# Ledger of designs, part 49: peptides against a protein of PDB entry 7SID

Target 1, 151 residues: chain A of PDB entry 7SID
Amino acid sequence: LHMYLMLLKELPGEEYPLPMEDVLELLKPLSNVCSLYRRDQDVCKTILNHVLHVVKNLGQSNMDSENTRDAQGQFLTVIGAFWHLTKERKYIFSVRMALVNCLKTLLEADPYSKWAILNVMGKDFPVNEVFTQFLADNHHQVRMLAAESIN

## One batch from the design tools (peptide; aimed at target 1 N32 S35 T77 M121)

Design b2_p29_5_s3 (made by RFdiffusion4, then SolubleMPNN; from b2_p29_5, 13 letters changed)
Fold by OpenDDE base, seed 3:
Structure b2_p29_5_s3 (fold): chain B 151 residues (1-151), chain A 29 residues (1-29)
Amino acid sequence: as target 1 above (151 residues)
Amino acid sequence: SLEEELERLEKELKEIEENLKKFQEMIEK
């Protein structure tokens, strides 16, 4: 786990994006890691903080390539799972804060949710619609972060 | 062809949906 988290941490920003093939390699075990540590709030927070760089890489790639679509799908699967568990009140505020930051970064890359759509339990949830729901979060810091991101 | 591309995309989407479903089911255990 720690080695994997270190690899995620080393992802570059949008100015120096990784090849999509490398992004895919990093994303392959991500869903399994998230599932395994789904009850560990600190690990989930750390993962969400580190995958911010993945979003930046996805936004700099050719959206029409098969590898890009695959990477987007793998990433959105993870975000969708975190979103689903958030709706079920499974995560503390610090994890929700990290999730909001991920959603914010997704919206920066895809403001109109053309590809950033969460399919949860057979229903489509555009990230822009998902994001606005955090304006009503029970924790004040989460609401504040969401509000700041819209302005 | 366009039809072949649409078929591939539909298959990929279905696979993503199934993966998400499996992940969510695992979390709910």
Scores: peptide ipSAE 0.074, ipTM 0.579, DockQ to the pose 0.031
OpenDDE base, seeds 1, 2, 4, 5: peptide ipSAE 0.070, 0.056, 0.050, 0.078; ipTM 0.571, 0.574, 0.561, 0.584; seeds 1, 5 fail the geometry check

Design b2_p29_5_s4 (made by RFdiffusion4, then SolubleMPNN; from b2_p29_5, 12 letters changed)
Fold by OpenDDE base, seed 4:
Structure b2_p29_5_s4 (fold): chain B 151 residues (1-151), chain A 29 residues (1-29)
Amino acid sequence: as target 1 above (151 residues)
Amino acid sequence: SLEELLKKLKELEEIIEKNLEEFKKMIEE
């Protein structure tokens, strides 16, 4: 885990995006890592914070490439899972904050949710729709963060 | 270097990939 988190942390920012092939490699274990540590709030928070770089990379890539779609799918699966568990009140506010930041970044890359669509339990949820739900989050800081992203 | 990181990642993936993908199943099933 720690090694993986370190790897995620070392991802280049938006200014220096990784090749999509590298992004895919980084995403490959992500679902499993998240699954293993889904009950660990601190780990989840850390993961969500670090995957911001992934979102940035995805946003800078060719949106029409197969690799991009694959990466998007893998990433969105993870985000969808976090959101789903959030809906089930499995995560504390700090994790939700991190999730909102991810969603914010997604919206910045895809403001119209062309590709940023969460598929959860067979249903599609555009990220922009998902994001607005955090405006009604129980925690004030989460609401504020979400609101800041809208403005 | 990035190359070294990717190599380490691949090694980690080999270990992790054997774990159950409960996270995905939770969402997809």
Scores: peptide ipSAE 0.028, ipTM 0.572, DockQ to the pose 0.213
OpenDDE base, seeds 1, 2, 3, 5: peptide ipSAE 0.022, 0.025, 0.023, 0.025; ipTM 0.502, 0.556, 0.552, 0.553

Design b2_p29_6 (made by RFdiffusion4)
Pose (drawn by RFdiffusion4):
Structure b2_p29_6 (pose): chain A 151 residues (1-151), chain P 29 residues (1-29)
Amino acid sequence: as target 1 above (151 residues)
Amino acid sequence: ELEELEEELEEMEEIIEENNEEFEEMFES
């Protein structure tokens, strides 16, 4: 777990992007890793805080081949799954704050929501519309974080 | 000790399969 979190946090870089096949290799075991630790709040928070670093390489669309969409779908389905579980009151405010940070990073990466769309229950939600929902949260810290990052 | 480790690995695999099926339903349905 430590090895995988370290690789996720360190390998991606903004100045010189990785090949997309490497991004796919990084994102391949993430679904299983998240599945094991679905119950644990601390691990989930740590996982989110470490995966928010992959968006810098994911946002590149110059080489918009099939691998780009495959990696974007592989990341967005995990994010959507966390968001859906959060809507059902399954996570504490720490995981919600980490999800807010991830969503803010996604909004930074794709302002027009061309590709950053969460898919859940057969429906699609743009990240910008989902982000404003956190202004009505039950925890003051998450609301303040969303209000401050609303810019 | 080896049989206990194999049993723990099988339990982990079952947990992964179960949660993956739920994630697929959340995505497709």

Design b2_p29_6_s1 (made by RFdiffusion4, then SolubleMPNN; from b2_p29_6, 21 letters changed)
Fold by OpenDDE base, seed 3:
Order: structure tokens, then C-alpha cells, then sequence
Structure b2_p29_6_s1 (fold): chain B 151 residues (1-151), chain A 29 residues (1-29)
């Protein structure tokens, strides 16, 4: 875990995006890591904070490439899982804050949710629709963070 | 290079995590 988190932390931001091939390699273990530590709030928060770099890389990539679609799919699967568990009230507010930040970044890259669609339990949920649900979050800071992005 | 080292580490980590996931699944079954 520690080694993987260090790798995620070392991802360059939007200013210097990685080749999509490199992004894919970093995404490969992500689902397993998230599954193993899904009940650890601190680890989940850390993962969500670090994957912001992945979203930035995905947003600058060529949407027509096979690698881009593959990376998007793998990433969205993870985000969908976090959202699903959020709906089941499994995460504290700080984790939800991190998730909202990920969703905000996704919307910046794909405002109309053309590719940013979460598939949970066989149903598709566009990220823009998912995001609006956080406007009614129980925690005031989560609501405020969500509200900042709609203007 | 730094990138090459990161790729190497990522591959090693992926192998380890896959094996751990398999073990966890077996225990939970």
C-alpha cells in the first residue's frame, strides 16, 4: 500500500500530463487496493486525493484512443464504487469531500458527462447527476464544496 | 530514469496486490 500511494503521489499534474500508457499502469492495481482498504477512511481519503492527478491526465488525453477509454473505464469503476458506498453511508464527511473534488474535476473535463458515467449495480449514472446529490449532503462543508462548482 | 523506476515499482506492486486480492477472496469464501 505504501509503495502504491507513493506512486500515486508522484503523478504529475495537468501541467505535465503522463502518457496514457503510464496512467494505465498506475491504475491497474487501484481497484484491488480500494477493495482491500474500503473500510479504512484514512486510506480512502488519501487515495481519492491522489487520483485527482489521474482525472487531470484523463482530461487532457485523446478521447479516441483505446488506452484512454480503458483508463477511463477503470477509473470510473473505482469512483462508482466510492459513490455507491457513500450512498450506503459508509464514509465520513472528509472522504465525501475528497470524492466531491474528484467529481468536480471530472465535470471540468467532461461537463456534459459524455464519458464520465458511473455504472453501479448495472445502472448508468452520469456524473453531473451524481454530483447534484451532494448539494443535499448532511454535512455543511460537503454541501458548500458541491455548491462552489455549479456557478 | 525516474519514470522507468516508477514503472518497475508499479508492476511489482500490481503483482503483489493481485495476489493479496486472490487470497482475501479465498478466505472470504
Amino acid sequence: as target 1 above (151 residues)
Amino acid sequence: SLLEELKRLAEEQAIIERELAKLKKLIEE
Scores: peptide ipSAE 0.023, ipTM 0.441, DockQ to the pose 0.060
OpenDDE base, seeds 1, 2, 4, 5: peptide ipSAE 0.020, 0.021, 0.025, 0.020; ipTM 0.434, 0.449, 0.474, 0.428; seed 4 fails the geometry check

Design b2_p29_6_s2 (made by RFdiffusion4, then SolubleMPNN; from b2_p29_6, 18 letters changed)
Fold by OpenDDE base, seed 4:
Structure b2_p29_6_s2 (fold): chain B 151 residues (1-151), chain A 29 residues (1-29)
Amino acid sequence: as target 1 above (151 residues)
Amino acid sequence: SEELEEKLKKEIEEIIEKELEKLKKMIEE
């Protein structure tokens, strides 16, 4: 995991997005990894920080492609899981900060939550609505970060 | 240069892919 995360950190930025096929490959084990390390706050934070690259790549891709939709779905599943556990107060503020950054990036790519919809426990939650909930986060830094993202 | 960055990108992608496969196998085992 550590090696993978370190490599993920070194991925090129938005100027050179990954092919969607590569994004899909990156996402395939991610759900399992997140599940395995769901209680490790540091790992979760690191994962969330590095999946920002995935979000950026998704935003740069053809949103109408099947691969893009597939990647979006897989990614949103992971984000949804993190958000769900956040709602259950399973994550410390630093993890929530990282999650907010992910959501921010998603909203930058999809401001109206056309595709950025979290499905948690069979219910859909548009990311823009999810994001606003962080404006009322118990931790001031999380609230501030969320507020900055809206402005 | 853009060319060098592209080469580096591909190399990193290949390494990541290999590591991902290893991780997947480790998880499955």
Scores: peptide ipSAE 0.022, ipTM 0.428, DockQ to the pose 0.032
OpenDDE base, seeds 1, 2, 3, 5: peptide ipSAE 0.019, 0.018, 0.020, 0.019; ipTM 0.438, 0.420, 0.418, 0.428; seed 1 fails the geometry check

Design b2_p29_6_s3 (made by RFdiffusion4, then SolubleMPNN; from b2_p29_6, 16 letters changed)
Fold by OpenDDE base, seed 3:
Structure b2_p29_6_s3 (fold): chain B 151 residues (1-151), chain A 29 residues (1-29)
Amino acid sequence: as target 1 above (151 residues)
Amino acid sequence: DLQKALEELEKKEEIIKKNLEEWKKLIEE
């Protein structure tokens, strides 16, 4: 876990994105790691904070590339799982804050949710629709963070 | 400065690839 989290932290930002092939390699173990530590709030928060860089990389890539679509799919699977568990009230507010930031970044890259669609339990949920649900979050800071993206 | 940044990125990529391969082996065990 420590090694993987360190690798996520070292991912370059918007100025110097990694090749999509390298992003794919980084994403491959992500689902397994998230699954193993899904009940650890601190680990989940850390993962969500670090994967913000992945979103930035995905948003700057060629959308017609097969590798890009594959990477987007793998990433969205993870985000969808976090959202699903959030709906089941499994995460504290700080984890939800990190998730909202991920969704916000996704919307910045894909405002119309052309590719940013979460598939959960066989159903599709566009991120723009998912995001608006956090406007009604029980915690005031989560609502405030979500509201900032609307203005 | 740009050239230096690219060189540093290249070095990091090689390290990441190596470490990820080792990580994958551990997950499969």
Scores: peptide ipSAE 0.036, ipTM 0.352, DockQ to the pose 0.029
OpenDDE base, seeds 1, 2, 4, 5: peptide ipSAE 0.028, 0.030, 0.026, 0.025; ipTM 0.514, 0.542, 0.488, 0.518; seed 5 fails the geometry check

Design b2_p29_6_s4 (made by RFdiffusion4, then SolubleMPNN; from b2_p29_6, 17 letters changed)
Fold by OpenDDE base, seed 1:
Structure b2_p29_6_s4 (fold): chain B 151 residues (1-151), chain A 29 residues (1-29)
Amino acid sequence: as target 1 above (151 residues)
Amino acid sequence: DEEELKKLEEELKKIIEENLKELKKLIEE
């Protein structure tokens, strides 16, 4: 786990976009890691903070690429899981803030949620609609962070 | 530079692939 998290941290951002095949490889174990440590708030926060780099890379890719769609799908699966558990109040505010940052970055890349759609339990949730829910978060810092994306 | 970064990425991919096997084992436990 520690090694994997370190690898995620070293992923370059928008300045140096990675080949999508490399992004896919980095994402492969992520779902498993998230599932395994879903109840560990600190690990979840760390994961969400580090995957920001992945989001930035996804925004720089060709949307028509099969690999891009695959990477997007894998990433959105992870984000969807975090969001779903957030709705079930399984995560503390610090984890939710990290999630909001991910969603914010997704919306910067896809403001109209053309591809940024969370599929949770067989239902589709556009990220732009999901994001607005955090404006009503119980924690003031989460609300403030969410509001920053609009202002 | 770009070439060095690419080499690093490939190395990281290999590490991740190796770790994936171990992670799967942990999850199945």
Scores: peptide ipSAE 0.028, ipTM 0.417, DockQ to the pose 0.040
OpenDDE base, seeds 2, 3, 4, 5: peptide ipSAE 0.018, 0.021, 0.022, 0.017; ipTM 0.380, 0.395, 0.406, 0.436

Design b2_p29_7 (made by RFdiffusion4)
Pose (drawn by RFdiffusion4):
Structure b2_p29_7 (pose): chain A 151 residues (1-151), chain P 29 residues (1-29)
Amino acid sequence: as target 1 above (151 residues)
Amino acid sequence: EEEEEQEEFLEWLEEELEEWKEKEEEKLE
C-alpha cells in the first residue's frame, strides 16, 4: 500500500508528462485498492489525497488516442463512485474534504468540462454542477473549503 | 461475506465503466 501510494504521489509530473500507457499502468490496480479499503475512512482520505496528483498528467489531450479516454474513464469512474457513496452519507467530513480537493483539481484541469464528467447510475454529471452542491454540506469546514475554492 | 461484498462492488464499477465507454464511442460516430 505504501509503495503504491508513493508511486502515485511521485511518478506523475506536470512539466514532462508520462506516456499514457504508463498512466494506464498506474491506474490499473487503483480500483481494487479502493475496493479493499472502502470501509476505512483514513485510508480512503489518504488514497484520495494521493490520487489527486494524477490529474496533471490526465488533463493532457494533445495525444488524444484511445489510451487517453481509457485512462480518463478509469479515473472518472472511481471519482464518481466516491461521490455516489458520499451522497448516501457513507463517509466522514475528512473524505468529503479530500473529494472536494480532487474535484477542485479536476476543475482546474478542465474548466469547460469537455471530458471531466462523472458517470453514475447510467447518468452523467458535469464536475462544475457537482461542485456547487457542496455549498449546502452539513459540516462547516467543507462548506468553507468549497466557498473559498469556488473561484 | 466481506469477500462477496468486495466482488459485488468491483462488478458494479466494471458495469459503470462499460456504460461510460459505450457513450464515448457513440460520440465518435

Design b2_p29_7_s1 (made by RFdiffusion4, then SolubleMPNN; from b2_p29_7, 12 letters changed)
Fold by OpenDDE base, seed 5:
Structure b2_p29_7_s1 (fold): chain B 151 residues (1-151), chain A 29 residues (1-29)
Amino acid sequence: as target 1 above (151 residues)
Amino acid sequence: SEEEEIKKFLEELKKELEEMKKKWKEKLK
């Protein structure tokens, strides 16, 4: 886990995006990692903080390519899982903060949720709609972060 | 290459995670 997280930290930024093929390879174990450590708040927070680089890479790619759509789908599956557990109140505020940051980054890349749609329990939830729910979060810092993201 | 090394690392990691999950399932029985 530690080595994987370190790898995520070293991902190139927006200036030098990774080839989509490399992004896909990095996403492959992510779902399993998240599943194994779903109850570890610190690990979840760390994962969410580091996957921001994945979002940035996705935003720099051709949205019409098959590989891009595949990567987007895999990433959104992970985010959807975190969102689902958040709705079940399984995560503390600091994890929710990290999730909001991920959603913020997604909205920057796709403001109208053309592709940023979470599928949870067979239902589609556009990220822009999901994001607004954090404006009513029980924790004030989460609400504030969500509000700052749209203002 | 660096890319090949990363790919090998990820494959090994996936294998380890699968083994770990298997151990956890056995423990829950």
Scores: peptide ipSAE 0.023, ipTM 0.407, DockQ to the pose 0.028
OpenDDE base, seeds 1, 2, 3, 4: peptide ipSAE 0.021, 0.017, 0.019, 0.018; ipTM 0.431, 0.420, 0.404, 0.406

Design b2_p29_7_s2 (made by RFdiffusion4, then SolubleMPNN; from b2_p29_7, 12 letters changed)
Fold by OpenDDE base, seed 4:
Formats: structure tokens, sequence, C-alpha cells
Structure b2_p29_7_s2 (fold): chain B 151 residues (1-151), chain A 29 residues (1-29)
């Protein structure tokens, strides 16, 4: 886990995006990692903070690439899971804040949620719609973060 | 190369996680 998180942390930013193939490699174990540590708030927060780099890479990738679609799907599955558990009040505010940051980055890359759509339990939830829900989060810092993110 | 090392690590990690998942599933039966 530590090494994986370190790898995520060391990913190049949006200025120097990774090849999509590399992004896929990083995403492949991500779902498992998230699932394994879903109850560990600190780990979840760390993961969400680090996957910002992945979001940036996905946002700058060519949408026509099959690998891009695959990567987007894998990533959105993870984000969807975090969001779903957030709805179930499984995560503390700090984790939710990290999630909001991820969603913010997604919206910056895909303001109209053309591809940024969370599929949870067979239903589609555009990220822009999901994001607005955090404006009504129970924790003030989460609300504030969400609010400033759209302004 | 560093890239190859990363890929190998990630693949190994995935395998370990999958094995762990399998163990958990077996335990929950």
Amino acid sequence: as target 1 above (151 residues)
Amino acid sequence: SEEEEIKKFLEELKKELEEYKKKVEEELK
C-alpha cells in the first residue's frame, strides 16, 4: 500500500501527463486497494488526494482512445464507490473533502460531464450533479470547499 | 527502467490484492 500510494503521489501533473497506458496500469489495482482499505479513513483520504494526478491525466487525454475510455471507466468506478459510501455516511469530512477535490478536478476537465458520469448500482450520476450535492454537506468545510470550487 | 519497475510492482500488487480478496471471500463463506 505504501509503495502504491507513493507511486500515485509521484505521478506527473497535468503539465506532463502520463501516457494512457501508464494510467491504466496505475488504475488496475486501485479498485482493489480502495476496497481493501475502504474503512480506513486516512488511507482513503490519501488515495483520493493522490488520484488527483490520475484525474488530471484523464482530463487531458484523447477521448477517442479506447484506453482512455477504459481508464475513465475504471477511475469512475472508484470515484463512484467513494461517493456511494459517502452517501451512506461511511466517510468523515476529511475524506469527503478529498473526494470533492477529485470531483472538482473532474469538472474542470469535463464541465458538462460528457464522460464524467458515475455509475452506481446501475444508475448514472453525472459528476456535475453529484458535485452539487456536496454544497449541502453536513460539514461546513465540505460545503465551503464545494462552493468555492464552482465560483 | 523505472517504468518497467513500476509496472512490475503494480502487477504484483494487483495479484496480492486479488489473492487477499479471494481469501476474504473464502473466509466469508
Scores: peptide ipSAE 0.021, ipTM 0.416, DockQ to the pose 0.032
OpenDDE base, seeds 1, 2, 3, 5: peptide ipSAE 0.018, 0.017, 0.016, 0.018; ipTM 0.453, 0.433, 0.407, 0.438; seeds 1, 2 fail the geometry check

Design b2_p29_7_s3 (made by RFdiffusion4, then SolubleMPNN; from b2_p29_7, 12 letters changed)
Fold by OpenDDE base, seed 4:
Structure b2_p29_7_s3 (fold): chain B 151 residues (1-151), chain A 29 residues (1-29)
Amino acid sequence: as target 1 above (151 residues)
Amino acid sequence: SEEEEIKKFLEELKKELEEYKEKVKKELE
């Protein structure tokens, strides 16, 4: 886990995006890692903070690439899971804030949620719609973060 | 190379996680 998180942390940002093939490699174990540590708030927060780099890479990739679609799907599955558990009040505010940051980055890359759509329990939830829900979060810091993110 | 090392690590990590999940599944049976 530590090494994986380190790898995520060391990913180049939007300035120097990774090849999509590399992004896919990083995403492959992500779902499992998230699932394994879904109840560990600190780990979840760390993961969400680090996957910002992945979001940036996905946002700058060619949307026509099959690998891009695959990567987007894998990533969105993870984000969807975090969001779903958030709705079930499984995460503390700090984790939710990290999630908001991820969603913010997604919206920056895909403001109209053309591809940024969370599929949870068979239903599609555009990220822009999901994001607005955090404006009504129970924790003031989450609300504030969400609010400033769209302003 | 660093890239190859990363790939190998990730592959191993995935494998370990899958094995862990399988163990948990068996324990719950």
Scores: peptide ipSAE 0.021, ipTM 0.415, DockQ to the pose 0.032
OpenDDE base, seeds 1, 2, 3, 5: peptide ipSAE 0.019, 0.017, 0.017, 0.020; ipTM 0.453, 0.440, 0.394, 0.402; seed 2 fails the geometry check

Design b2_p29_7_s4 (made by RFdiffusion4, then SolubleMPNN; from b2_p29_7, 15 letters changed)
Fold by OpenDDE base, seed 4:
Structure b2_p29_7_s4 (fold): chain B 151 residues (1-151), chain A 29 residues (1-29)
Amino acid sequence: as target 1 above (151 residues)
Amino acid sequence: SEKQEIEKFLKELEKEYEEYKKKVEELKK
């Protein structure tokens, strides 16, 4: 895990995107890692923070190749899983914040949701709609916290 | 508090999201 996280962390920045083939190699174990550590909030937060680099690479590629589509699909699967678990309120705010940062980055990379579409439980969710739902859910949480503070 | 942190974060996100929507609409024209 540590080594993998370090690899994610050390991804080149937006100015120096990796070849898509390399991105794919990094994405291959990601789903499994996320699954194994889905109950570890700190690990999830770290993963989400590091995969921002992956999003940037995907967005900067501007390639319409099979590898690009494959990478996008693998990445979106992971994000979709995090989104699903977020909806089930299994993650603390800091993890949700990390997720929404990924969503923001996706929106910036694909403002028209050409590829940035999450498929969760067989249903498609454009990232902009996901983002809106995130805002709504957390506004609800704020209201609940406010109510708890009074009563 | 958690509430304050969430509220602050949401305000910032909402602002950015509104700007994003405007940008997208402009680009679609």
Scores: peptide ipSAE 0.202, ipTM 0.721, DockQ to the pose 0.027
OpenDDE base, seeds 1, 2, 3, 5: peptide ipSAE 0.052, 0.029, 0.153, 0.188; ipTM 0.603, 0.568, 0.679, 0.670

Design b2_p29_8 (made by RFdiffusion4)
Pose (drawn by RFdiffusion4):
Structure b2_p29_8 (pose): chain A 151 residues (1-151), chain P 29 residues (1-29)
Amino acid sequence: as target 1 above (151 residues)
Amino acid sequence: SEFLEELHEETTELLEELELPPFDEYTEL
């Protein structure tokens, strides 16, 4: 787990992007890793805080081949799954804060929501519309974080 | 690359033994 979190945090870089096949290799076990630790709040928070580093390489669309969409879908389905589980009151405010930070990073990467759309229950939600929902949260710290990052 | 391939196989085996679905399938539940 430590090895995988370290690789996720360190390997991606903004100045010189990785090949997309390497991004796919990085994102391949993430679904299983998240499945094992669905119950644990601390691990989930750590996983989210470490995966928010992959959006810098994911946002590149110059080489918009099939691998780009595959990697984007692999990431967005995990993010959507976390958001859906959060809507059902399944996570504590720490995981919600980490998800807010991820969503803020996604909004930074794609301001026009061309590709950053969460898919859940056969429906699609743009990240910008989803982000404003956190202004009505039951925890003051998450609301303040969303209000401050609303810019 | 070999480490990530081994990690994927081992985590799939653990999920089969625990009878748990992959995490991305929670979008349909």

Design b2_p29_8_s1 (made by RFdiffusion4, then SolubleMPNN; from b2_p29_8, 15 letters changed)
Fold by OpenDDE base, seed 1:
Structure b2_p29_8_s1 (fold): chain B 151 residues (1-151), chain A 29 residues (1-29)
Amino acid sequence: as target 1 above (151 residues)
Amino acid sequence: SSFLKKLEEELTKLLEEKNLPKFETLIFE
């Protein structure tokens, strides 16, 4: 786990985009990692903090590329699961804050949620709409972070 | 990479051994 998280952490940002093929390779184990540690708040927070770099890379790619769509889909699936579990009150505020940061980064790359759409339980939820829900989060720090992210 | 491939395989095996559901399936729960 540590080595994988390190790889995610060291992923170049938008300044130096990686080939989407490389991004796909990095994303491939992500679902399994999340599956194993979904109940570990600290690990989940760390994962969400480190995948921020992935978001930045996804936003710099050609939208018409099959690999881009694949990578976006895999990533959004994971984020969607985190959001869904958040709705089920499975995560503490610190994890939710990390998720908000992910959503913020997605909105920066896709302000109008053209591709940043979470599919949960067969329904599509644009990230901009999902993000708005955190403005009403039960924890004041989450609300504050969400509010700051809009500006 | 070989590392990532091995990681994926080991994690898959571990999840099966622990009888834990895939994260993506939680989207439908």
Scores: peptide ipSAE 0.507, ipTM 0.918, DockQ to the pose 0.840
OpenDDE base, seeds 2, 3, 4, 5: peptide ipSAE 0.485, 0.486, 0.507, 0.509; ipTM 0.909, 0.910, 0.918, 0.919; seeds 2, 3, 4, 5 fail the geometry check

Design b2_p29_8_s2 (made by RFdiffusion4, then SolubleMPNN; from b2_p29_8, 16 letters changed)
Fold by OpenDDE base, seed 1:
Structure b2_p29_8_s2 (fold): chain B 151 residues (1-151), chain A 29 residues (1-29)
Amino acid sequence: as target 1 above (151 residues)
Amino acid sequence: SDFLKKLTEELEKKLKELNLPPFESLVFE
């Protein structure tokens, strides 16, 4: 896990996108890593914080490429799972805050959720609609972060 | 990169041994 987290952390930001092939490689183990630590709040928080780099890279990619669509799909699948589990109250506020930051970054690249769409249990949830729900989060800090992100 | 691929492959190998369900599948639990 430590090695993987270091890889995520060392990714260049949105101003220096990686080749999509490299992004895809990073995404391959992500689902399993999340699965393994799904009940560890601290690890989940750390993962979500570090995958911000992936989100930034995805936002700078060519939407017409197959690799881009593949990477987006894999990433959004994981984010969708985090969101759904959040809806089922599986994650504490600190994890939800990390998720909000991911969603914020997605919306910065795709404000109207043309591609930033979470598919959960066969149903599509545009990130802009998902994000709005955090404005009514039970935890004050989550609401504040969500509100700040809209501005 | 080749380096990245090597690292992720090793990780995937270790994770595969754990026979973990896909994270997205846990949404249905």
Scores: peptide ipSAE 0.426, ipTM 0.885, DockQ to the pose 0.508
OpenDDE base, seeds 2, 3, 4, 5: peptide ipSAE 0.425, 0.422, 0.425, 0.422; ipTM 0.885, 0.885, 0.885, 0.884

Design b2_p29_8_s3 (made by RFdiffusion4, then SolubleMPNN; from b2_p29_8, 14 letters changed)
Fold by OpenDDE base, seed 2:
Structure b2_p29_8_s3 (fold): chain B 151 residues (1-151), chain A 29 residues (1-29)
Amino acid sequence: as target 1 above (151 residues)
Amino acid sequence: SSFLEELTKELTEKLKKLNLPPFETLVFE
């Protein structure tokens, strides 16, 4: 886990995007890691904070390539799961804040949610619509973060 | 990356051993 998290943390930003093939390789363990540590709030928060770099890479690549769509799909699947479990009140506010940051970064890359769409249980939820739900979060810091993110 | 591939394999086996579902199944056990 530690080595994987370090790899995620050290990913280059938007200015130096990785080949999408490399992004795909980095995403492969992600679902399993999240599954194994789903009940560990700290690990989940850390994962969400580190995958921000992935979002930055996803937005700078050819959106029409199969690899890009695949990478986007794998990433959005994980984010969708976090969002769904958040709605089921499974995560504390610090995890939700990390999720909001992920959603914010997604919106920066895709402001109109053309590809940033969460599919949960067969239903599509555009991130721009999902994001607004955090404006009504039970925790004031989450609400504030969400509100600041739209400014 | 061989490291990432091996990690994925290891985690997959661990999840099976622990009878934990994939994350996308959206369940806690």
Scores: peptide ipSAE 0.384, ipTM 0.864, DockQ to the pose 0.551
OpenDDE base, seeds 1, 3, 4, 5: peptide ipSAE 0.340, 0.331, 0.350, 0.337; ipTM 0.851, 0.849, 0.854, 0.850

Design b2_p29_8_s4 (made by RFdiffusion4, then SolubleMPNN; from b2_p29_8, 14 letters changed)
Fold by OpenDDE base, seed 5:
Structure b2_p29_8_s4 (fold): chain B 151 residues (1-151), chain A 29 residues (1-29)
Amino acid sequence: as target 1 above (151 residues)
Amino acid sequence: SEFLEKLTKELEEKLKELKLPKFEELIFE
């Protein structure tokens, strides 16, 4: 896990987009890592914070490429799972904060949720609709973060 | 990156041994 998290942390920023092939490679184990540590709030928060770089890289890539769509799909699968578990109140506010930041970044790249759609349990949820739900989060900081993201 | 591939492959192999449930299919009761 440590090495994997280091790799995620060391992802190039917006100024230096990562090749999509590398993004895909990093996304491959992500679901399993999240599954393993799904009950560890700190690890989940860390993962969500680090994958922000992935979203930023995805937004800079050619949206028409197959690799980009593949990367988007794999990433959205994980985000969808985090959102689903959030709905089940399994994550503390700090994890939800990190999730909101991910959703915010997705909306910055795709304001109208053309590709940013979460598929959870066979149902589609556009990120822009998902995001608005955090405006009613039980924790004030989560609500504030969500509000700041759209204002 | 070949380096990334080696690292992720090793990680995936270790994770596979754990027979983890699919993260996207998790439902907590």
Scores: peptide ipSAE 0.359, ipTM 0.865, DockQ to the pose 0.442
OpenDDE base, seeds 1, 2, 3, 4: peptide ipSAE 0.357, 0.353, 0.353, 0.357; ipTM 0.866, 0.864, 0.865, 0.864

